Peptides against a protein of PDB entry 8HF1. Designs and how they scored, part 238

Target 1, 320 residues: chain A of PDB entry 8HF1
Amino acid sequence: NVMLYATKPTEVMVSFPHQEQVLTVTRLISAEIEKFYVSLDLMNIGVQPIRRSKSLQCLRDPSKKSFVKQLFNDFLYQMKEYGIYAASIAIISLIVEFDIKRRQAETLSVKLMHRTALTLCEKIRHLLVQKLQDMTYDDDDDNVNTEEVIMNFSTPKVQRFLMSLKVSFADKDPKDICCLVFVERRYTCKCIYGLLLNYIQSTPELRNVLTPQFMVGRNNISPDFESVLERKWQKSAIQQFRDGNANLMICSSVLEEGIDVQACNHVFILDPVKTFNMYVQSKGRARTTEAKFVLFTADKEREKTIQQIYQYRKAHNDIA

## One batch from the design tools (peptide; made by RFdiffusion4, then SolubleMPNN)

Design b2_p25_6_s1 (from b2_p25_6, 8 letters changed)
Fold by OpenDDE base, seed 5:
Structure b2_p25_6_s1 (fold): chain B 320 residues (1-320), chain A 25 residues (1-25)
Amino acid sequence: as target 1 above (320 residues)
Amino acid sequence: EIYVEVFDEDSDKITKVSMEEFFSK
């Protein structure tokens, strides 16, 4: 019985300073969203007929207002957790979604609601882009995607993550890289994907080395909102990662759903590990020789994170 | 210089290592 001692990955914790990015622009954006919520609550959009097939989401939000608030709350979370640069990418996803919903609106009142949300997103986009341009001498939109701008307008967590990637993968052979990045929220996958594309393009040492993709967990709330396009994208992204056409995969909750991902040499947990199952499943993907399992924690949460990791390690050893 | 904290595999020991030294390997 050759117990293949699956070499345990090296577990590493990267701490970062808890700086609340108290930027005037983030306060302005938050205030504009709060004003919009007051306006949204006053909007009469009528009783929407519950169509049987769209039942679960329509049952949860017959007014469609809570869904609009959810998207803006997810945006606010991304701006807080990942920074202004990530927020400038995240807002584009909201613009696309509200434009689709505006076009699909069955009533004039719902159409107006989505139009108002879209107008706010465009205002937010301009505020974000203007702030990114404050560090650039040139008014050229392409100048906001530099390594310096990305780094300076990212949270300390994202800065440490990007530095870890740069040091790990600078001038390496793409074939030797199999990297997973775990995030909590599905919308964060796309946001961090866009950020990484721009960062890799602006960092010569990572150009042609890292090829990112992203996967989102199945939307338990509305499988119908997984557009045929999103399902095709997910299937294509998984296949590209299996075939080695992508060597960095950003995931949310994907491993809990039984998606078979290959053994990786790097696993980054960008957000806090909330469950023992997530810990075991994500760590269990770091199975190559000298694999690294990297956790990120705020300095203020360091001791809590350490204690949680020891609890998970103990629980894992008791099952093994 | 930025440091990372490496967990020991067999104990509750944590070792501080430079980010450059740890990730360059």
Scores: peptide ipSAE 0.676, ipTM 0.968, DockQ to the pose 0.867
Fold by OpenDDE base, seed 2:
Structure b2_p25_6_s1 (fold): chain B 320 residues (1-320), chain A 25 residues (1-25)
Amino acid sequence: as target 1 above (320 residues)
Amino acid sequence: EIYVEVFDEDSDKITKVSMEEFFSK
């Protein structure tokens, strides 16, 4: 019995300065969203008939206002955690969602609510794009998707992540790369995917090297809420990753135990590891002999992060 | 220069390595 010593992945921590992007634009956007919440609370959208579908009682705010607030709160989180460049991508997802909800509105009041939200999203998009353009000295090249713009308008966490990718994968063979990127939130997968597409396209050393995909974990939310399109996308994305047509996968949850994902040589945890299960399952994907398991931490949380890693390592060794 | 902190597999030792040196390998 050759105990194949499954070589443990090399665990590495990348620290970054906790710098809040104190941009006037972010303050303006936050103030506009807060003003919108006050307006939203004053909107009379009527009592929506609770269609008693038995199972889905808890999360359907009958007012639909909570869902609108959730999307904007998620956007504010993305802007804070990933920067204004990531926010410029994230806002497009809100625009699409509110336009769908506006078209599906059964009442004029609900239609107006979603229209007002959509108008705010367009205003936010213009503010973000204008700020990104302020760095383009040449008025003629409206291309806000340069490596410089992406880097300068990303948080220190995202900057360190992008630098880690560039150094790791510059001029490498695409076939030798199997990279997972874990994020906490479902909406972050699409945002980071869009950011990576633009970054890779603007970085010659990566353009023909990295092919990203994203998948959102099945939240234990009833499979009835996942659109057939979203399930098809997830299956296609996983298949592309298995076939080597994609070599970088962004995930919001631990891939369900049944998703046979190949052994990866790089696992990046972009957001804080909050659970032992997340640690074990994400680390367990870094299974090649020279696999790297990369964690990101703010400098202020460094000591706490180190202690948490040691606790997880100990707990893992006690179960193994 | 940007440094990363590498955890030792068998101990609580942490080693600082340049980002370039660590990720280029």
Scores: peptide ipSAE 0.676, ipTM 0.967, DockQ to the pose 0.826
Fold by OpenDDE base, seed 4:
Parts: structure tokens; C-alpha cells; sequence
Structure b2_p25_6_s1 (fold): chain B 320 residues (1-320), chain A 25 residues (1-25)
């Protein structure tokens, strides 16, 4: 019985300044979304027939307005928590979703609603891209994906994360890297994935070192609503990570479903650890020798974060 | 200079280390 001494990872907290960068563009975008909500509430979409599929009827809001608001609220959260650059990626996901919903619309009123949402997303995208271009002399879209632009238009949290990645992995052998990045929300996985792809491509020291993937945790909604494409993507992403074809995996907290992921040498928690289970599960993935478990906290939340870590450590030791 | 805070494994001690020094290892 080789007691595999589960090597305890080194726990590290990275503090970042809570700069609410109140950019004029973020205020404008927020105001446009609020105006849209007022208009959305006035839209008569009619009652769509609840197709009783037998499985857990997600209360399809018969108006589908709640779903539209959710996507924009998630976008606003993304813009606030991760910055303008991440928001420029996030908005593309909304554009795709609203275009799909527009095409799938069973009524003209629903089609018009999704079209209006899409038009707003396009306006938001232009505002974001224009702001990213303020730092570039050349109007070439390729110039907005530089390391400098990504860093400058990311929140301090994301800046510290990217710096941590760069220092950790610059010119290292890809085979020696097994990195997990945990985020709270599913949509954030895609946004951070897109951000990392661009950052890695723009950072010579990382370009041939890091190969990111993302995994969107299973929707608490029945697996039946996950597109066959999403399920295939998840399986492929996991397999690529297991096979070492990807060495950085972005996961949402929905790793509750026992994703059999290999032992990692780096685990980054980008969002606050809200539960003991999340702490134990995420930390439990950092099992290699000299593994690092990295938490990010705003300076204002530092003390609270420290106390929470001690509570989780104590609780973990009481169960072990 | 950016510092990180390293938790001691066996105590409630926190050590400040430069980000570069910590992550380069």
C-alpha cells in the first residue's frame, strides 16, 4: 500500500486592485442595455405554446424575454469582471446566440425581438472594438489582439492572471504543463478561452507552450438540451487534455460531475471560491510535486478571502 | 513590483514573495 502522499499544493493568493475602471464606453453600453430592457418590456411577443417535452421543462419563458435579459446580464458581468477586451469576445457569443434564436423564431414578434437584440449586440461590438483601437494607430482589426491591448483593456484580475501565466510558462516544455483554470460561469469559459488564444498568439514566449481548451460544465438543465455539438466538444476537449494535446483547461465550477481530469501542477481560481466543495475539488486537482493552487482576490476582499481559506483548510483537515 | 502571498502549509503564516520569483520556480 504505497500511501501516495498527496503532496499538498502550495496555496497562493494574488491580490489585485479593485479599480472600477469606469470607462465612458462601459457606461454607454450599460445605458444602451437598460434602454433595450425598457423597450423589451414593452414588446408584445405573445404566449408561445409550451412544447411539453417530457423532460424537465425548463420554464421556457413563453416570451423568451428572460433569456435575452440573462444573456445581456451575463455580458455586463463579463465586462465588469474581466474587462473590455473580454467583453469584445463575449459579445460575439451573444451575436451568435441571438442569430440562432432569430432563425429559430416561430413568430414574427419573437424574430423581431431577437433581431433587435442582435442589432444592439452589433452596436456594442462596434463600441468595444473602437475603444480597443484607441490604442492602435492602425485601423487593422489584427492590431487589437496584441499583448499590450489585451493587458490594457483587461481588469486588474485578468492582468494578474495573464502575468502569472507568462511568468509560469514562458519558454517551458509544453509536456511539463498541466494547468486548470476555474471560473464561475459557463460563458466565462468561452470568453477566457478566446482571450487566452489571442494572448498566447501575441506572446512569443507562450505561443508554442500553451494550448488551451475549455470545458463548459453540464448545464443543470437536462443533457437533452445540450446540443450534440456541445457534448462532442466537451468530450473532445477532455480527451485532448487527457492526451496532452491541450495543457491548459478552462473549466466552470460545474466540475461537480467528477470530470476525471489528471493531476495538474497549476490550478488557477479566477473567481471567488464560494463553496467548500469547490475549494476541495479544485485544490484536489493540484497533486503534482510542487503544484501551485492560485487564488485571485481583490485587495478589499483580501482579509475575507484569507479567513475563508483558513476555514476551508480547517474543514478539509477535519474530514481527511 | 507585484507580490503574491504564499500560505504556509502547516500554519496560518503568510509570506509575501515577488510574482516573478514565485511563478518562475
Amino acid sequence: as target 1 above (320 residues)
Amino acid sequence: EIYVEVFDEDSDKITKVSMEEFFSK
Scores: peptide ipSAE 0.679, ipTM 0.968, DockQ to the pose 0.853
Fold by OpenDDE base, seed 3:
Structure b2_p25_6_s1 (fold): chain B 320 residues (1-320), chain A 25 residues (1-25)
Amino acid sequence: as target 1 above (320 residues)
Amino acid sequence: EIYVEVFDEDSDKITKVSMEEFFSK
C-alpha cells in the first residue's frame, strides 16, 4: 500500500489595486435602480381579488418586492466587484427571471411590477452594451466579446484572475488541467462562466485548452423549488467534469453539499475566504503533485488576508 | 511586472515571485 503522501498545495496570494474610478455609466445605472426602488415602495401590490383570506395575501406581498430588490442588489454587487462586462452578462439573467415571474403573475399589479423591472433591465442592458461598443473604433465590428474589451471593462481582480489563467494554461494539454474556481454567490457562477466562455473564445492560446462548466449550490429553498432543469444541469456539469469533457469548474458552496469532485491541480478563490470551513474544503481539493491554491486580495486588505491565512493554517494544524 | 506572494509550507515566510515565473511551471 503506497501511502500516497498527499502533497500540500502551494498557497499563493495575488494582490490587485483598488480602483476608485466609478464610470459615469455605473453611476447612471445605480441612480436608475434607486429611482426604481422609490417607485416600487409606492406600488400597491396587496389588492388581490377578495376570494382568499386577506391576511395570507398581505404577508406574501412584501416578499415579492424584497425578491425584486434582492436581484437588483445582486446585480449592483456584480457590477462593482467584477466590472461592467460581467454586468452585461448578469443583466440577461435578471431579464429571464423577471419575464418568468411576469408570466407567472396571478394579479395585474404583480404583472405590472415585473414588467416595470423588465423595462429597467432593458435600459440597463442598452447602457452597458453602448459603453462596451465605445471602445470599438470600427463601426462595422459590433463584437464586444474581444479579449481587449473583456479585460478593459473588468475589475482589477478579474483582470488578475484572467491573466493567471492565461499564463497557467496557454498551449497546455487539456488532459493535464483540472481547475476549480470558487465564488461566494451562486449568481456569480453563471456570470463568470459566461465571461470565461467569451474570453476563451477570444484568446487563441486557450480556445482548445479550457472547457469551462459551472455548478451552483442547492438553494436552501425547499428541494421542491429547484427546477427539474437546474437539477439536470448540475448533474450534467458534474458528469462532464468527471469525464474530462470539462476541465474548469466554477462553483459556489458546492463542497458543503458533499459533491464528490476529483483532485485538482489548480484551485482559485476569486472572492474573499470568509470561513475556516471554506478554506479547508477548497484547499483540500488541490491534491495533485505541485497543486496551486490561489487567493485574490485587494492591496488595502492584504495584511488582513495574510493574518486570516495564518490563523486558518494554525487552526488546521491543530486539528490534523 | 506583476508579482505574486508565495507562502512557505513550513514557516510564516512569504516570497515574492513574478506571475509569469510562478504560473508557467
Scores: peptide ipSAE 0.676, ipTM 0.967, DockQ to the pose 0.842

Design b2_p25_6_s2 (from b2_p25_6, 10 letters changed)
Fold by OpenDDE base, seed 2:
Structure b2_p25_6_s2 (fold): chain B 320 residues (1-320), chain A 25 residues (1-25)
Amino acid sequence: as target 1 above (320 residues)
Amino acid sequence: MEYVEVFDHDSDKITKVPMEEFFSK
């Protein structure tokens, strides 16, 4: 019995300065969202009849107001954690969602609520794009998707992540790359995917090297809430990653037991590791020889992160 | 110059390595 000593991945911590980009634009956007919440609370959208049949819908505020607030709160989180450039991508997802909800509205009041949310999203998009354009000194090239703009309007965490990708994969053979990127939130997967597409396209050393995909973990929320389109996308993305047509996968949850994802040589944990299960399962994907397991931490949280990693390592060794 | 911190496999030792040196290998 050759105990295949599964070579433990090299565990690495990348620290970054905790600089809140206190831009006037981010304060303005936050204030506009807060004003919108006050307006939203005053909106009479009526008591929607709880159709008895979908018992699980009882957990969502029947007014749909809580869902609107959740989307804007997730946007604010992304703007804070990933920066203005990531926020400019994230806002498009809100625009699409609110336009769908506006069209599907059963009442004029609900339609108006989603229209008001959509109008705010368009205002936010304009403010973000205008701020990204302020750095393009050349009036003629309105291209906000340059490497410089992406880096300058990303948080230190995202900057260090992008630098780590560039150094790791510049001019490498795409076939030799199997990279996982873990994020905490479902909506972050799509946001970071869009950011990476633009970054890769603007970075010659990566343009023909990295092909990203994203997968939203199955929330334990009933399969009824996942659109047929989202399920098709997930299956296609997984298949592309298995076939080697994609070599970087962004995930918000541990790939369910049974998603046979190839042994990866790089696993990036972009957000803090909050659970032992996340640590073990994400680390367990870094299975190639010389695999790297990379964590990102704010300098202020460095010591806490180190202690947490030692606790997880100990707990893993006690179970193995 | 940016550094990363590499955990030792068998100990609680952490080693600082230049980012470029670590990720280029």
Scores: peptide ipSAE 0.649, ipTM 0.961, DockQ to the pose 0.860
Fold by OpenDDE base, seed 4:
Structure b2_p25_6_s2 (fold): chain B 320 residues (1-320), chain A 25 residues (1-25)
Amino acid sequence: as target 1 above (320 residues)
Amino acid sequence: MEYVEVFDHDSDKITKVPMEEFFSK
């Protein structure tokens, strides 16, 4: 029970400027998604037969339109919160998902809907990649996966996070590193994982030092809908982290389900801590006074974040 | 120069520390 240990890690807040990077490309992408929603609402896809899977009456949206909108809304969130570089990775996950759904479509109308969504994703991908390439002066190096490109096309939050990682772990022994990164959303785990892989590969000081993994929390959607592949991946990722084959784990807030992860010397919270339970559970992974518990906050939310930390500290001391 | 804000363990004191200095230790 993580709650029972009075953990006193060094609590740190990293502030970042709230720059709404109003890139023309992000406006264009948002506008294209909104146009697509209008088109999507007009699509007649018929009533899909509710396959009663026995367990959870998750009212499958008989239209499957809500799920399409959810994925694009999650993408828009990633683009806003993490930047266009992260968005270029996130869009690939949408492409994969819509291609799977297109192939699994029971009707031509549903197949067409997913194909239209896929076409939009490819357009978005092109716009993002083109924008990333605009910074590469050397016509010959089409490599958008440089440290410079990653940094320049990440939000200030992500920039500060990457800087913190670089300074913390440059040229260190991989065995001495145990790092957790908490994010709010399931899809963010995979996005930040992809970003970190590229960043580590582009940063010599972190090559062979950091080995990231990610764990997507169990969807509150019935465990029956977790693909056998996702469950296998989660189990493998946890085991790799336990065995020391991975030393950085990206987790969604759904670590609530008692994933016994070892004590870590670094815990990064990339997204706002919304609940006391999240605070206690994440902080409870940093057990020593030398361990760092790092929060990221926009400058405008700094005071609110400080007050929340004090409230959570007080509440934690009252239970311990 | 970027700073981080370090919370005191036993008080409501916050100390600003250079980011590089804090994370290098």
Scores: peptide ipSAE 0.652, ipTM 0.962, DockQ to the pose 0.823
Fold by OpenDDE base, seed 3:
Structure b2_p25_6_s2 (fold): chain B 320 residues (1-320), chain A 25 residues (1-25)
Amino acid sequence: as target 1 above (320 residues)
Amino acid sequence: MEYVEVFDHDSDKITKVPMEEFFSK
């Protein structure tokens, strides 16, 4: 019985400059969302016609406004953390979500609320796309999905991540690659997936080398048709990754739910490690020989991140 | 040149390595 000594992964920290580049477009978008919140708070959506079960419907109305605000807050977070290019992908997801909610609206007031949110999303989309086009001097090439545009309109964190991927995987055999990318928030999985598809397609050295997939946690809130589609997508994505038809998986905390994935040679933690459990579980996926476990940190948080890693390493050694 | 910081396996030592050298292996 050869005890396969589980080789410990190499732990690596990639630092990036914290540039609060307040672009005029990001300030304008933030101001438009704040104006929309003021208008949303003034909207009376609770005047539903008196059906006999009055009490339960009134209690659900605050939740509808709260959900709209949550989606825009999540969008603002993506724009800040990942950049304008990622935001241009994220806004499409909001458009799709609000269109579904608009169609499902039981009242004219709720339908109007979602319509107003959609109108704002289309305005934001236009502002983002226009800003991406401002760097293409050639009026004829409407293609904002170039390597240069993606890199220039991404945050320093995302730039360092994309550089790390390019150097790691340029002209490699797809079969030798098993990569995990961890993100904190569920909605970020789709955004980073869309960004990576466009980046890989625009980067010749990564074409036919990287095939990304994404996995999002179960939405326990609505057992509806969306939850069935999400479950089907998750099963398909996991199976493609197991079969080697995909070699890069973007995931959130979903791997904590006991999803069996193969041993990986690369694990990237794109967002800050907030819990010991996340550290142990994500690091525990980097199990191949010469596996790399890569963390990203802002320069201002470097010392705090180092101290946190040492605390987690110590705690892990005390349990092992 | 971009550098990465590599944690030692057996100690609290950190080493700086060029990004290209580290990820190309």
Scores: peptide ipSAE 0.650, ipTM 0.961, DockQ to the pose 0.836
Fold by OpenDDE base, seed 1:
Structure b2_p25_6_s2 (fold): chain B 320 residues (1-320), chain A 25 residues (1-25)
Amino acid sequence: as target 1 above (320 residues)
Amino acid sequence: MEYVEVFDHDSDKITKVPMEEFFSK
């Protein structure tokens, strides 16, 4: 029972400035998504046949429109929370999802809906990539995946996270590293994974040091949406992390079910800790006093975060 | 220079430490 271990890792808070980088490109993207929502609401996609084999949640979105809106809302959240560079990776996940849904469409109207969503995603991708290229002074190096571009187009939170990783792991022995990164949302795992791959590849001190993997928690909501591929990926990623073939794991807070991940020497909480259970489960992965448990907070939320951590520490000590 | 805030193990004390110094150890 993870709750019974009085783990005392070194708890650390990294503050970052709350800069709403309201770039013209982010405003334009948000406006295009809002226009798309108006068009989506006007689309007649008909009554979808309730397939008996789909879980009760497939019954909650008979129009499939709410799922489309959810993906774009998750994208907008990632663009706001992690920056334009992360958004350029996140949009690829939407493109893949809408292409799958377009191919699986049972009606022409549903196929058209997913095609329209896909067209918007390609437009958004182009706008993001164009903005990333605006900083590449040399017309010849179309490589938007440099350390400088990643850092400049990331939010202060992500900048502090990447700096923390670089300082922590530069030129260290890969076998001595066991790092967990917790994020709130499922789609953020893959986005941060892609960002880290590019950052590690662009950072010589990390290229042969960090090998990232990602794990998405089981969607308790719709086991039917968990592709067999996602379940296989999760098992493979966990096994690679256990075997030491991967030394950094990005995971969503929905590690509800018993994923026996080994004790780690670094635990990063990239998103706000919203529940006591999340605090205990994530902190319980850092078992030694030398282990680092790192929280990120906006400067404006610093005091609230400190008070919340003290409440969680007290509650944990009362149960232990 | 960027700082991190380190929580004490046994008290409500917070110590500011340079980011580079803290993570390099």
Scores: peptide ipSAE 0.651, ipTM 0.961, DockQ to the pose 0.833

